Peptides against a protein of PDB entry 5EIB. Designs and how they scored, part 27

Target 1, 366 residues: chain A of PDB entry 5EIB
Amino acid sequence: VDLEPGTMDSVRSGPFGQIFRPDNFVFGQSGAGNNWAKGHYTEGAELVDSVLDVVRKESESCDCLQGFQLTHSLGGGTGSGMGTLLISKIREEYPDRIMNTFSVMPSPKVSDTVVEPYNATLSVHQLVENTDETYCIDNEALYDICFRTLKLTTPTYGDLNHLVSATMSGVTTCLRFPGQLNADLRKLAVNMVPFPRLHFFMPGFAPLTSRGSQQYRALTVPELTQQMFDSKNMMAACDPRHGRYLTVAAIFRGRMSMKEVDEQMLNVQNKNSSYFVEWIPNNVKTAVCDIPPRGLKMSATFIGNSTAIQELFKRISEQFTAMFRRKAFLHWYTGEGMDEMEFTEAESNMNDLVSEYQQYQDATAD
Target 2, 366 residues: chain A of PDB entry 5EIB as posed
Amino acid sequence: VDLEPGTMDSVRSGPFGQIFRPDNFVFGQSGAGNNWAKGHYTEGAELVDSVLDVVRKESESCDCLQGFQLTHSLGGGTGSGMGTLLISKIREEYPDRIMNTFSVMPSPKVSDTVVEPYNATLSVHQLVENTDETYSIDNEALYDICFRTLKLTTPTYGDLNHLVSATMSGVTTCLRFPGQLNADLRKLAVNMVPFPRLHFFMPGFAPLTSRGSQQYRALTVPELTQQMFDSKNMMAACDPRHGRYLTVAAIFRGRMSMKEVDEQMLNVQNKNSSYFVEWIPNNVKTAVCDIPPRGLKMSATFIGNSTAIQELFKRISEQFTAMFRRKAFLHWYTGEGMDEMEFTEAESNMNDLVSEYQQYQDATAD

## One batch from the design tools (peptide; aimed at target 1 Q126)

Design b2_p14_2_s3 (made by RFdiffusion4, then SolubleMPNN; from b2_p14_2, 8 letters changed)
Fold by OpenDDE base, seed 4:
Parts: structure tokens; sequence; C-alpha cells
Structure b2_p14_2_s3 (fold): chain B 366 residues (1-366), chain A 14 residues (1-14)
């Protein structure tokens, strides 16, 4: 789905364009112009019913519908505005189904779009209320990984999207292969989300290796485990050492010893025990899939529900506040039918979320 | 990697 035809043409002409049903390409003509309000109230609202018709048709064809997965950006107008509109409408129609998102967070290091903090804040407000599980894929973190870890002097969207695709492939491993931990979306939510509003995940992937070092790197379970818990491998721009893990899932892929995985996972938990809450028993889950990802002998994918995710929301809030105090660009949103009050409500809800994470970070087992 | 060849400039959002 897009409000512009060019993205659909690119997907259709791509190497995998034929795997999608032609009737499931729903697109507009005018775009959102990087405006959340155009995506949510005008251009997106005109297209949403056509998308919902496709969603209904595909849902009816499912033998067992678990829920929905949305991949979208929060910095643009379409992914943010129309994406959150779709989430809301799908949630209304399918209240008993899991809503899962892969939400790409904007960064000023990656984009020159000035209004991204507005689009992101307005989107987070919707995601807090209308999703069950949100993978925070932060363009700040992706850029930093590309630059610092992968040694790419000038990261591209292609480089960032490669990390996104690897992460998405990793976190969905248990859904795609039988006999794994968290084999359905609901079980994942039950294991990962102790409190309904605290459903924002910090994903991570290992191995991340620069092109020049790939040929010299042996992949071992200890190295994967260490890298998976390293802040430098997190796809969200927060330091887990500044917070506490509520829950963790680790997905190993490839032929390896389960015993060695369990030993290394225990060692990393014990070494980092101060960064876990003590009042959630058995809050680290591990899965091993014998099927490695394409081009690797083994990998590890991390899913963390950490109170450190508040750093991401604080960054967005600070950027939002810097613009909103000056009422910069607001007329572009109000002209599409938004009220200025919606901005203050969205900011307030995001700040409340930050406060909730901080409360659970400071909570002790009495 | 079929995606490695597409240098989408980080600044070229279409």
Amino acid sequence: as target 1 above (366 residues)
Amino acid sequence: DPWRGIRINLYDKP
C-alpha cells in the first residue's frame, strides 16, 4: 500500500514483485507530502476503504488468522499517517486479533524532512493505543550500525533496509518454522508484554560484520551471544545499560549445540543481572532453529522489552518540543483537518509512556 | 544480496 504509484511499480518490477497478488497493490496518486495529516485524514482516508476491502478478502482466505503485521515508517506521511489509520481501522474490525508492527523511527542523521518529529509523535500516540507488539527499528541505530560497525562511510537506504530485512527475518523465524518458541503472535505477546502499553521492542541482530572482516570472522555461539546483547547491535538507538529488561527473547539460527546456547545465555544473564528486573521470573526465552539465514552459517536475533526504550521516545519528544513551541509547520496539519490539541495529546501520551517505563525501571521486588 | 546494488541515497526519499 502506498499513496504514490512509484513505490508499487518499484516493488512490482523488483525480483520478488511476482510473489504479490496484483489485486493487493493498492495505491494513490497524490502522495502524503511527508504530512501525517494527509495520510490520516485526507489522502489516506480516501484510500483506506479500498485497503480494508483487500484486508477482508485476504483475512477470509486464511484458515487460521492470527493477526496482522504492518511495516511502515513513522517519519513520512503515508507510513505514519495512513499506516496508523489502517491500524486503527483494522483494530476496530478485528479486536480479537494481534496487531504487530515493524515501525521505522526517523532520525535527523538519515533524513532532512523537518516535520518527522511531528509524524513520529502522532504515530507513537496511535501505536501505544492500537498495537499489541511494535518492533522499534530506529534509523538512528541503523545509520550508526552501518557507519560504525559495517564501516560504510556513506550509508544508503539500501544499506539500512538490508538491516531491516535481516531483523524482520530473524524475529519472524519462530512464526515461519514449526516447533519453535513463540510459534504464534499471541504467544509472543504473552511472553514479551507484561503490561499492555509496554509493547515496544528493541530488536537486535548478530552477526554484524564489515565487508573487510567477514572472511576472517569465525561464527561461534559465544560470539553471537555477546554481540546480540551488545548495545552496538541494537536496531533501536537506546543503551540497554541505561534501563532494565522486562523480557527478552533470543532466536538462534543454524546448526549449534543447544547446551552451548543455554550455557551462554545463562552466562550473559548472570553477567548482566543488574540490567534485568528481578520481579519477572524466567523473563529470558531462547529458541534455536536449525535452518540458518541465507548466506550465514548461524545467526542470533534479539527481541528486548527494555525500559531503556524510553531514550528513543525522549529523543523524539525533544525534537517535537523544539518545533512545536514555535508552532512551526502546524498550518500544514491543521489545513488537513487536524486540531492543535491532537499534537499536545500525542506529546502527553508519549511522555506518560516514558514515565511508565521509568516507574518499572525503578520498581524493586518488595 | 539483490538489495546491495540499489544505492538509494538516504536523502533521496522519492
Scores: peptide ipSAE 0.000, ipTM 0.383, DockQ to the pose 0.040
OpenDDE base, seeds 1, 2, 3, 5: peptide ipSAE 0.000, 0.006, 0.000, 0.000; ipTM 0.285, 0.386, 0.336, 0.344; seeds 1, 2, 3, 5 fail the geometry check

Design b2_p14_2_s4 (made by RFdiffusion4, then SolubleMPNN; from b2_p14_2, 7 letters changed)
Fold by OpenDDE base, seed 1:
Structure b2_p14_2_s4 (fold): chain B 366 residues (1-366), chain A 14 residues (1-14)
Amino acid sequence: as target 1 above (366 residues)
Amino acid sequence: DINRGIFIELYDEP
């Protein structure tokens, strides 16, 4: 789905364009112009019913629909505004189904779009209320991984998208292969989300290796486990050492010893025990899938529900506040039918979310 | 480009 036709043409002409049904391509003509309000109230609102018709049709073809997974950017107008509109409408129509998202967080390191803090804040307000699970994919973290870890001098969108694709493939492994932990979206939510509003995950992937070092690095379970828990491998720009994990899931892929995985997972938990809450029992879950990802002998994918994620929201909030105090560009949003009160409500809800994470970070076992 | 557009997937129970 896009409000611009050019993106859809690129997908259709791409190597995977034939995988999608032609009727499942829904696009507008006017675009959102990086404006959340255009995506949510005007241009996106005109297209939303057409998307919902496709969603209904595909839902009817499912034997037992678990839920929905939406991938979108929070920096743009389409992904943020129309994406959150779609989430709201799908949630309204399917209230008993799981809503999962891969939400790409904006960064000034990657984009010069000045209104991204507005789009992100308005989107987070919707995601807090209308999603069950949200993977926070932070463009800042992706850029830093590409530059520091992968040794890419000038990271491209292609490089960032490669990391996202590897991560998405990793976190969905349990959903795609039978007999795994978190084999359905609901079980994932039960294991990962102890508090309904605190459903924002920091993903990570291992191995992350520079092209020049790939030939010399043995892929071992200990190395994967260590790298997966390294703050530098997190795809959200927060340091887990500044917070506490509420819950963790680790998904290993490839031929490996379950015993070795369990031993290494126990060792890493013990080593990092200060970074876990002690009052949630059995808060680390591990899965092993014998099928490796393409081009790798083995991998590990990390899903963390950490109170450190508040650093990401604080960054967005600070940028939002700096713009909103100046009323910068507000006329672009109010001209599409928004009230300034909606900005204040979104800011307040995101600040409440930060406060909730801090509360559980500071909580002790009674 | 994950930074553009919206992608929706439906998951059926296995």
Scores: peptide ipSAE 0.333, ipTM 0.871, DockQ to the pose 0.925
OpenDDE base, seeds 2, 3, 4, 5: peptide ipSAE 0.333, 0.315, 0.326, 0.317; ipTM 0.867, 0.860, 0.869, 0.858

Design b2_p14_3 (made by RFdiffusion4)
Pose (drawn by RFdiffusion4):
Parts: sequence; structure tokens; C-alpha cells
Structure b2_p14_3 (pose): chain A 366 residues (1-366), chain P 14 residues (1-14)
Amino acid sequence: as target 2 above (366 residues)
Amino acid sequence: SDGITLTLWDSNGP
């Protein structure tokens, strides 16, 4: 789905572009120009019922629908504006289904548009209310990993998307292969989301590799465990050691000692017990899958629900406030009939989200 | 990539 028609061509000309159902391409004529109001209200509304028709069709041909997953950026107009409209319409129509999103956060290091904080805040407001799980993919973190760790002096979107694709493969492994833990979206959500609004996850994986060089060696289980908890391996630009884990899901892929995995997972939990909330006993669940990802014999995927994610929302909020105080480009949004109070409503909701993460960060069992 | 990709999960997979 895109308001920009040129997106259809690039996807089709891609390697697996012909595999998609031709009728499932739903596109507009113009597109939103990084205007969330255009995406949601104006233009997305024009296009949205066509998308829902296709969604309804895919749904009625399901034996037992688990739910939906949406990939989109929060910084633009379509993936952000229209994407959150789609989510709201799907929530109305399928209220008992899990909504899961892979949402990419904007960063000044990657994109040169100062309205992106507006678009992201209006979107975060929608996701806080309407999604069950959201993987926070931070362009800030992706760029830093490519620049500082992978030593790519000029990271491209291809360089960043290599990290995203490795992460998305890892976090959906328990859904795609037989297993006991977090095997479906709802079970994953019940294990990861103690409070409904706090459903923004910090993904990480190990090893971090630059695409096209080179290999190995394959990591030991200790090396995997340590790296997957490392702040440098997170896809969100937050230091996990600045907050506390409410819940964690760890996924080990490849052939390895299940016993050694158990010992290392127990090891990281009790050496660093102060970083795991004490009032949620046994809050770290571990899954092993025998099939490694491509190019690797062993890998680990980390999914964290950490109070440290408030750093991501504080950064967006600061940029949003800097722009919104000066009222810069606000007429671009209200020109599409959007209420200015929606900006204030979204800002307040995001700051409320930050306070809630801090409340549980300081909470004690006593 | 650009655009929105929506994935439906059925009991047997996406």
C-alpha cells in the first residue's frame, strides 16, 4: 500500500516482486509529501476503503486469523498517517485480533525533514491506543550501528534495512516454526505486555554483521548471550542499563547446547538482577530454534520490554516540542482540516507514556 | 523499501 504510485514498480522489479498477489497492490496517484494529515485524513481516507476490501478478502480465506502485522515508518505521511488510519479501521472491524507493528522511528541523522517529529508523535499517539505490540526500530540506532560498529562511513537505506531484515526474521521465528514459547501473537503479547500501553519493544540481535563480509567464526553461547543484551546491539537508541526490563524474550537459533543456553540465561539474570524488575518473577523466557538464519550457524534475537525505551520517546518529544512551540508548518496540517488540538492530545499522551515507564522503573516490591 | 506492507497471520502461517 502506498499513496505514491512509483512504489508499486520498485517492489515488482525486486527479486521476489512477482510472488505477491497482483490484486493486493493498492496505490494512489500522488501521496502525502511527509504530511501525516494528508495520509490520514485526506488522501489516506480516499484510498483506505480499497485497502480494507483487500484485507477483508485475505481475512475471509483464513481458517483462524491470529491478527495483523504492519510495516511502516512513523516519520513520513503515508506509512505514518495512512498506516495508523488503517490500524484504527482494522481495530473497529476485527476488535478481537492482535495488531502488531514494525514501526521505524525517524532520526535527523538519516532524513532531512523537520516535520518528521510531528508525524511520529501523531503516530505514536495512535499506536499507544490501538496496537498490542510494536517493535520500535530506530533509524538513529540503525545509523549508529552502521557508522560506528560496522564502519560504513556513508550508510545507505540498504545498509540500514540489512539490520531490519535480520531483526524481523529473528523476532518472528517463534511464530513461523514449531515450538513451545510465544508460538503465536497473543501468547507473545500475554508474556511481554504487563500493562496495555507499555507495548513498545526494544529488539536486538547477535552477531551484528555488515552485508557481504565476512562470516565467522561462529559465536559461543556465552558470546551470543552477552552480545544480544549489549546496548550496541539494540535496534532502538536506548541504553537498557538506564532502565529496567519488565519482560524479555530471547531466541537462540542454530545447533547448540540447550544446557549451556540455560546456564548463560540464568547467569545474565542473577549477575544483573537489579536490571530485571523484581515484582515480575521469571520474566525472561528463552526459546531455541534449530534452523539458523542465512549465512550463520548460530544467532540470537532479543526482544525487550524495557523502561529505558522512554529515552526514545523523550527524544521525539523534545524535537516535537521545539517545533510545535514555534508553530512551524502547522498550517500544512490544519489545511487538511486537522484540529490543532490533536497535536496537543498526541503530545500529552506521549509524555504520559514516558511518565508511566518511569513510574514502573522506580517501583519496588517492598 | 517504501510503502506499507500488511501481513495477516492465519493458523497455518502468513

Design b2_p14_3_s1 (made by RFdiffusion4, then SolubleMPNN; from b2_p14_3, 7 letters changed)
Fold by OpenDDE base, seed 2:
Structure b2_p14_3_s1 (fold): chain B 366 residues (1-366), chain A 14 residues (1-14)
Amino acid sequence: as target 1 above (366 residues)
Amino acid sequence: MGGLFITIWDSKGP
């Protein structure tokens, strides 16, 4: 789905364009212009019913509908505004189904779009209320991985999208292959989300590889285990050492010993015990899938529900507050029918979320 | 690229 036809033509003409049904391409004539309010109240609102008709038709064709997954950017008006409108409308129609998102967080290192903090804050407000699981993919972290770890002097969107694709493929492994832990979206939510509002995840991937980069490192279970818990491998720009893990899932792919995986996972938990909450028993889940990712012998995908995610929200909140205090560009949103109160409500809800994460970080077992 | 993707998850019944 896009409000701009040119993006759809690029997907359709791309190497995977033929995997999508022609009728599942829904596009507008006028883009959102990086404005959440255009995506949510005007241009996106005109297109939403056409998208819902497709979603309904495809949902009716399911044998057993589990839920929905959205992949969107929170910096752009279509992904942020129309994406959150769709999430709301799908939640209203399917209240008992899981809503999962891969939400790409904006960064001033990647985009010069000045209004991204508004789009992100307004989106996070909707995601807090209307999603069950949100994977935070931070363009800041992706850029830093490409630059610092992969040694790319000028990271491209292709390099960032490669990391996103690898992470998404890793996370969805249990859903795509039978006989795995967390084989359904509901079971993943039960294992990962101890408190309903605290459903924002820090994904990570090992090994970190660029397209065409030679792997000089051996791929071993100990190395994968060590890398997935390294802050430098996190796809969210948060240091897990500044918080505590509420829950963790690790998804190994490839032919490996389950015993070796369990031993290494126990060792890494014991070494990092100070970074886990003590009052949630058995808060680390491990899955092994014998099917490696394409082009790798083995991989590991990390999913962390950590109170350190508040660093990401604080960064967005600081940028938002600095703009909103100046009323910078506010008329572009209010001119599309948005109320100024929605900005203050969204800021408040995000600050409440940060406070909730901090409360559970500081909580001791009574 | 501001586009969004929707994936519908179906479990094959037993």
Scores: peptide ipSAE 0.397, ipTM 0.865, DockQ to the pose 0.633
OpenDDE base, seeds 1, 3, 4, 5: peptide ipSAE 0.392, 0.368, 0.375, 0.373; ipTM 0.863, 0.854, 0.859, 0.854

Design b2_p14_3_s2 (made by RFdiffusion4, then SolubleMPNN; from b2_p14_3, 6 letters changed)
Fold by OpenDDE base, seed 2:
Structure b2_p14_3_s2 (fold): chain B 366 residues (1-366), chain A 14 residues (1-14)
Amino acid sequence: as target 1 above (366 residues)
Amino acid sequence: GGGIFITIWDSKGP
């Protein structure tokens, strides 16, 4: 789905364009112009019914509908505004189904769009209320991984998207292959989300290797485990060492010993015990899938529900507040039928979320 | 603008 026809034509003409049904391409005539309000109240609102008709049709063809996964950017008007509108409408129609998102967080290092803090804040407000699971993929973290770890001098959108695709493939492994832990979206939510509002995850992926070093390293379970828990491999721009893990899932792929995986996972938990909450028993889940990802012998994907994610929201909130106090560009949103009160409500809800994470970070076992 | 991708998860019933 896009409000701009050109993006859809690029996907359709691309190497994978043939895997999509022609009727599942829904596009508008006018873009959202990086304005959340255009995506949510005007241009997106005109298109939403057409998307919902497709969603209904595909949902009716399911034998056992688990839920929905939406991938979107929170910086752009389409992904943020129309994306959250779709989430809301799907949630209203399917209240008993899981809503999962891969939400790409904006960063000044990657985009020059000045209104991204508004789009992100308004989107986070919707995600808090209408999603069950949200994977936070931060463009800043992706850029830093590409530059520092992968040794790419000038990271491209293609390089960032490669990390996103690898992460998405990793976290969905259990959903795609039978007989795994967290084999459905609901089980994943039960294991990962101890408190309903605290459903924002820090994904990570291993191995992350530069092209020049790939030839010299044998991938081992200990190396994957160590790299997966390294703060430098987190796809969200926060340091897990500044918070505590509420829950963790680790998904290993490839032919490996389950015993070795369990031993290494126990070792890493013990080594990092200060970074876990002590009052949630069995808060680390491990899955092993014998099928490696394409081009790798083995991989590990990390999903962390950490109170350190508040650093991401604080960054967005600070940027939002700095713009909102100046009333910068507000007329672009209010002109599309948005109320200024919605900005204040979104800011308040995000600040409440930060406070909730901090509360659980500071909580001790009584 | 970034496009939106929607995936519908179906469990093959036993």
Scores: peptide ipSAE 0.402, ipTM 0.859, DockQ to the pose 0.637
OpenDDE base, seeds 1, 3, 4, 5: peptide ipSAE 0.392, 0.380, 0.400, 0.394; ipTM 0.853, 0.848, 0.849, 0.845

Design b2_p14_3_s3 (made by RFdiffusion4, then SolubleMPNN; from b2_p14_3, 6 letters changed)
Fold by OpenDDE base, seed 2:
Structure b2_p14_3_s3 (fold): chain B 366 residues (1-366), chain A 14 residues (1-14)
Amino acid sequence: as target 1 above (366 residues)
Amino acid sequence: MGGIFITIWDSKGP
């Protein structure tokens, strides 16, 4: 789905364009112009019914509908505004189904779009209320991985998208291959989300590989385990050492010993015990899939529900507040039918979320 | 890329 036809033509002409049904391409004529309000109330609202018709048709063809997964950017008007509109409308129609998102967080290092803090804040407000699971993929973290870890002097969108694709492939492993832990979206939510509002995850991937980079290192279970818990491997720009893990899932892929995985996972938990909450028993889940990712012998994907995610929301909130206090560009949103109250409500809800994460970070076992 | 991708998850019944 896009409000701009040119993006759809690029997907359709791409190497995977043929895997999508032609009827599942829904596009507008006028883009959102990086404005959440255009995506949510005007241009996106005109297109939403056409998307819902496709979603309904495909859902009716399911044997057992589990739920929905959206991949969207929170910086752009289409991904943020129309994406959250779709999430809301799908939630209204399918209240008993899991809503999962891969939400790409904006960064000033990657985009010069000045209004991204508004789009992100307004989106996070919707995600708090209307999603069950949200993977926070932070363009800040992706850029830093490409630059610092992969030694790319000028990270491209292709490099960032490679990391996103690897992470998404890792996270969805249990859903795509039978006999795995967290084989359904509901079970993943039960294991990962101890409190309904605290459903924002820090994904991580090991090994970190660029397209065309020769890996000289042997891939071992100990190395994968160490890398997935390293702050430098997190796809969200948060240091897990500044918070506490509520829950963790680790998904190993490739031919490896389950015993070795369990031993290494126990060792890493024991070494990092101060970074876990003590009052949630058995809060680390491990899965092993014998099928490696394409081009790798083995990989590990990390999913962390950490109170350190508040660093990401604080960054967005600070940027939002600095703009909103000046009423910068506010007329672009209000002119599309938004009320200023929606900005203050979204800011308040995000600040409440930060406070909730901090409360559980500071909570002791009574 | 401003586009939205929607994936519908179906569990194959037993």
Scores: peptide ipSAE 0.461, ipTM 0.879, DockQ to the pose 0.647
OpenDDE base, seeds 1, 3, 4, 5: peptide ipSAE 0.459, 0.434, 0.444, 0.442; ipTM 0.878, 0.871, 0.876, 0.872

Design b2_p14_3_s4 (made by RFdiffusion4, then SolubleMPNN; from b2_p14_3, 5 letters changed)
Fold by OpenDDE base, seed 2:
Structure b2_p14_3_s4 (fold): chain B 366 residues (1-366), chain A 14 residues (1-14)
Amino acid sequence: as target 1 above (366 residues)
Amino acid sequence: MGGIFITLWDSKGP
């Protein structure tokens, strides 16, 4: 789905364009112009029914629909505004189904779009209320991985998208291959989300590989385990050492010993015990899939529900507040039928979320 | 890329 036809033509002409049904391409004529309100109330609202008709048709073709997964950017008007509108409308129609998102957080290191803090804040407000699971993929973290770890002097969208694709492939491993832990979306939510509002995850991936980089070094289970818990491998720009893990899932892929995985996972938990909450028993889940990712012998994907995620929301909130206090560009949103109160409500809800994470970070076992 | 991707997760019944 896009409000711009040119993006759809690029997907359709791409190497995977043929895997999508032609009827599942829904596009507008007028883009959202990086405005959440255009995506949510005007241009996106005109297109939403056409998308919902396709979603209904595909849902009717499912034997047992578990839920929905959206992939969207929170910086752009289509992904943020129309994406959250779709999430809301799908939630209204399918209230008993899991809503999962891969939400790409904006960064001023990657985009010069000045209104991204508004789009992100307004989107986070919707995600708090209407999603069950949200993977926070932060363009800040992706850029830093490409630059610092992969030694790319000028990271491209292709490099960032490679990391996103690897992470998404890792996270969805349990859903795509039978006999795994967290084989369904609801079981993942039960294991990862101890409190309904605290459903924002820090994903991580090991090994970190660039397109065309030949890894000459053999990876080991200990190396994968150490890398997935390293802050430098997190796809969200948060240091897990500044918070506490509520829950963790680790997904190993490739031919390896389950015993060795369990031993290394126990060792890393014991070494990092101060970074876990003590009052949630058995809060680390491990899965092993014998099927490696394409081009790798083995990988590990990390999913962390950490109170350190508040660093990401604080960054967005600070940027939002600095713009909103000046009423910068506010007329672009209000001119599309949005109320100024929606900005203050979204800011308040995001600040409440930060406060909730801090409360559980500071909570002791009574 | 501003596009939205929607994936439906279907469990094959037993």
Scores: peptide ipSAE 0.446, ipTM 0.876, DockQ to the pose 0.644
OpenDDE base, seeds 1, 3, 4, 5: peptide ipSAE 0.441, 0.409, 0.422, 0.424; ipTM 0.874, 0.866, 0.872, 0.869

Design b2_p14_4 (made by RFdiffusion4)
Pose (drawn by RFdiffusion4):
Structure b2_p14_4 (pose): chain A 366 residues (1-366), chain P 14 residues (1-14)
Amino acid sequence: as target 2 above (366 residues)
Amino acid sequence: LPSGITLTLWDTPP
């Protein structure tokens, strides 16, 4: 789905472009120009019922629908504005299904548009209310990993998307292969989301590799475990050691000692017990899958529900406030009939989300 | 992420 028609061509000319159902391409004529109001209200509303028709059709041909997953950026106008409109319409029509999103957060290091904090805040407001699970993919973190760790002096979207694709493959492994833990979206959500609003996850994986060089050696289980908890391996630009884990899901892929995995997971939990909330016993679940990802014999994927994610929302909030106080470009949004109070409503909701993460960060069992 | 919105529906396996 895109308001921009040129997106259809690039997807089709891609390697697996012909495999998609031709009828499932739903596109507009213009597109939003980084205007969330255009995406949602104006233009996305024009296009949205066509998308829902396709969604309804895919749904009626399901034996037992688990739910939906949406990939989109929060910084633009279509993936952000229209994407959250789609989510709200799907929530109305399929209220008992899990909504799961892979949402990329904007960063000034990657994109040169100062309205992106507006678009992201209005979107975060929708996701807080309407999604069950959201993987926070931070362009800030992706750029820093490419620039500082992978030593790519000029990271491209291809460089960033290599990290995203490795992460998306890892976090959906328990859904795609037989297993006991977090095998479906609802079971994953019940294990990861103690409070409904706190459903923004910090993904990480090990090993971090630059595409096209080179290999190995394969990591030991200890090396995998330590790297997948490392702040440098997170896809969100937050230091996990600045907050506390409410819940964690770890996924080991490849051939390895299950016993060694158990020992290392127990090791990281009790050497660093102060970083795991004490009032949620046994809050770290571990899954092993025998099939490694491409190019690797062993890998690990980390899914964290950490109070440290408030750093991501504080950064967006600060940029949002800096722009919104000067009322810069606000007429671009209200020109599409959007209420200015929606900006204030979204800002307050995001700051409330930050306070809630801090409340549980300081909470004690006593 | 690539350009465009991708919506994925999950069906329960047999």

Design b2_p14_4_s1 (made by RFdiffusion4, then SolubleMPNN; from b2_p14_4, 5 letters changed)
Fold by OpenDDE base, seed 2:
Structure b2_p14_4_s1 (fold): chain B 366 residues (1-366), chain A 14 residues (1-14)
Amino acid sequence: as target 1 above (366 residues)
Amino acid sequence: LPPGIFITLYDKPP
């Protein structure tokens, strides 16, 4: 789905364009112009029914629908505005189904779009209320991984997208292969989300690889485990050492010893015990899939529900506040039918979320 | 990510 036809043509002409049904391409003509309000109230609202018709048709073809996964950017008007409109409408129609998202967070290091803090804040407000699970993919973290870890002097969108694709493949492993822990979206939510509003995850991946970089070194389970818990491997621009893990899931892929995985997971948890809440028992879950990812012998994917995620929301909030106090560009949103109250409500809800994470970070076992 | 919105449905095996 896109409000720009040129994007759809690029996907259709791409190496995987034929894997999608032609009828499942829904696109507008005018685009959102990086404006959340155009995506949510005008251009996106005109297109949403056509998307919902396709979603209904595909849902009716499912034997037992678990839920939905939406992938979108929070910086652009289409992904943020229309994406959150779709989430809301799907949630209204399928309230008993899991809503999962991969939400790409904007960064000034990657985009020059000045209104991204508005689009992100307005989107986070919707995600807090209408999603069950949200993987935070931070463009800042992806850029820093490419630059610092992968030694790419000028990271491209191709490099960032490679990391995202590897991470998405990792976190969805248990959903795609039978007989795994967290084999369904609801079970994942039960294991990862102790409090309904605190459903924002920091993903991580090991080994970190770029396109064309063949890692000739065979990684071991200890090395994968250590890298997976390293703050430098997080796809969200948060330091886990500044917070506490509420819950963790680790997904190993490849032929390895379950015993060795369990031993290394216990060791890393014990070494990092100060970075876990003590009042949530059995808050680390481990899965092993014998099927490695393409081009790797072994991998590990991390899913963390950490109170450190508040750093991401604080960054967005600071940028939002700096613009909103000056009423910068507000007329672009209000001209599409938004009220200034929607901005203050979204800011308030995001600040409440930060306060909730901080409360649980500071909580002790009674 | 590729530009646009991608929706994936997850079905349980029967």
Scores: peptide ipSAE 0.335, ipTM 0.851, DockQ to the pose 0.931
OpenDDE base, seeds 1, 3, 4, 5: peptide ipSAE 0.316, 0.295, 0.306, 0.303; ipTM 0.842, 0.838, 0.836, 0.838

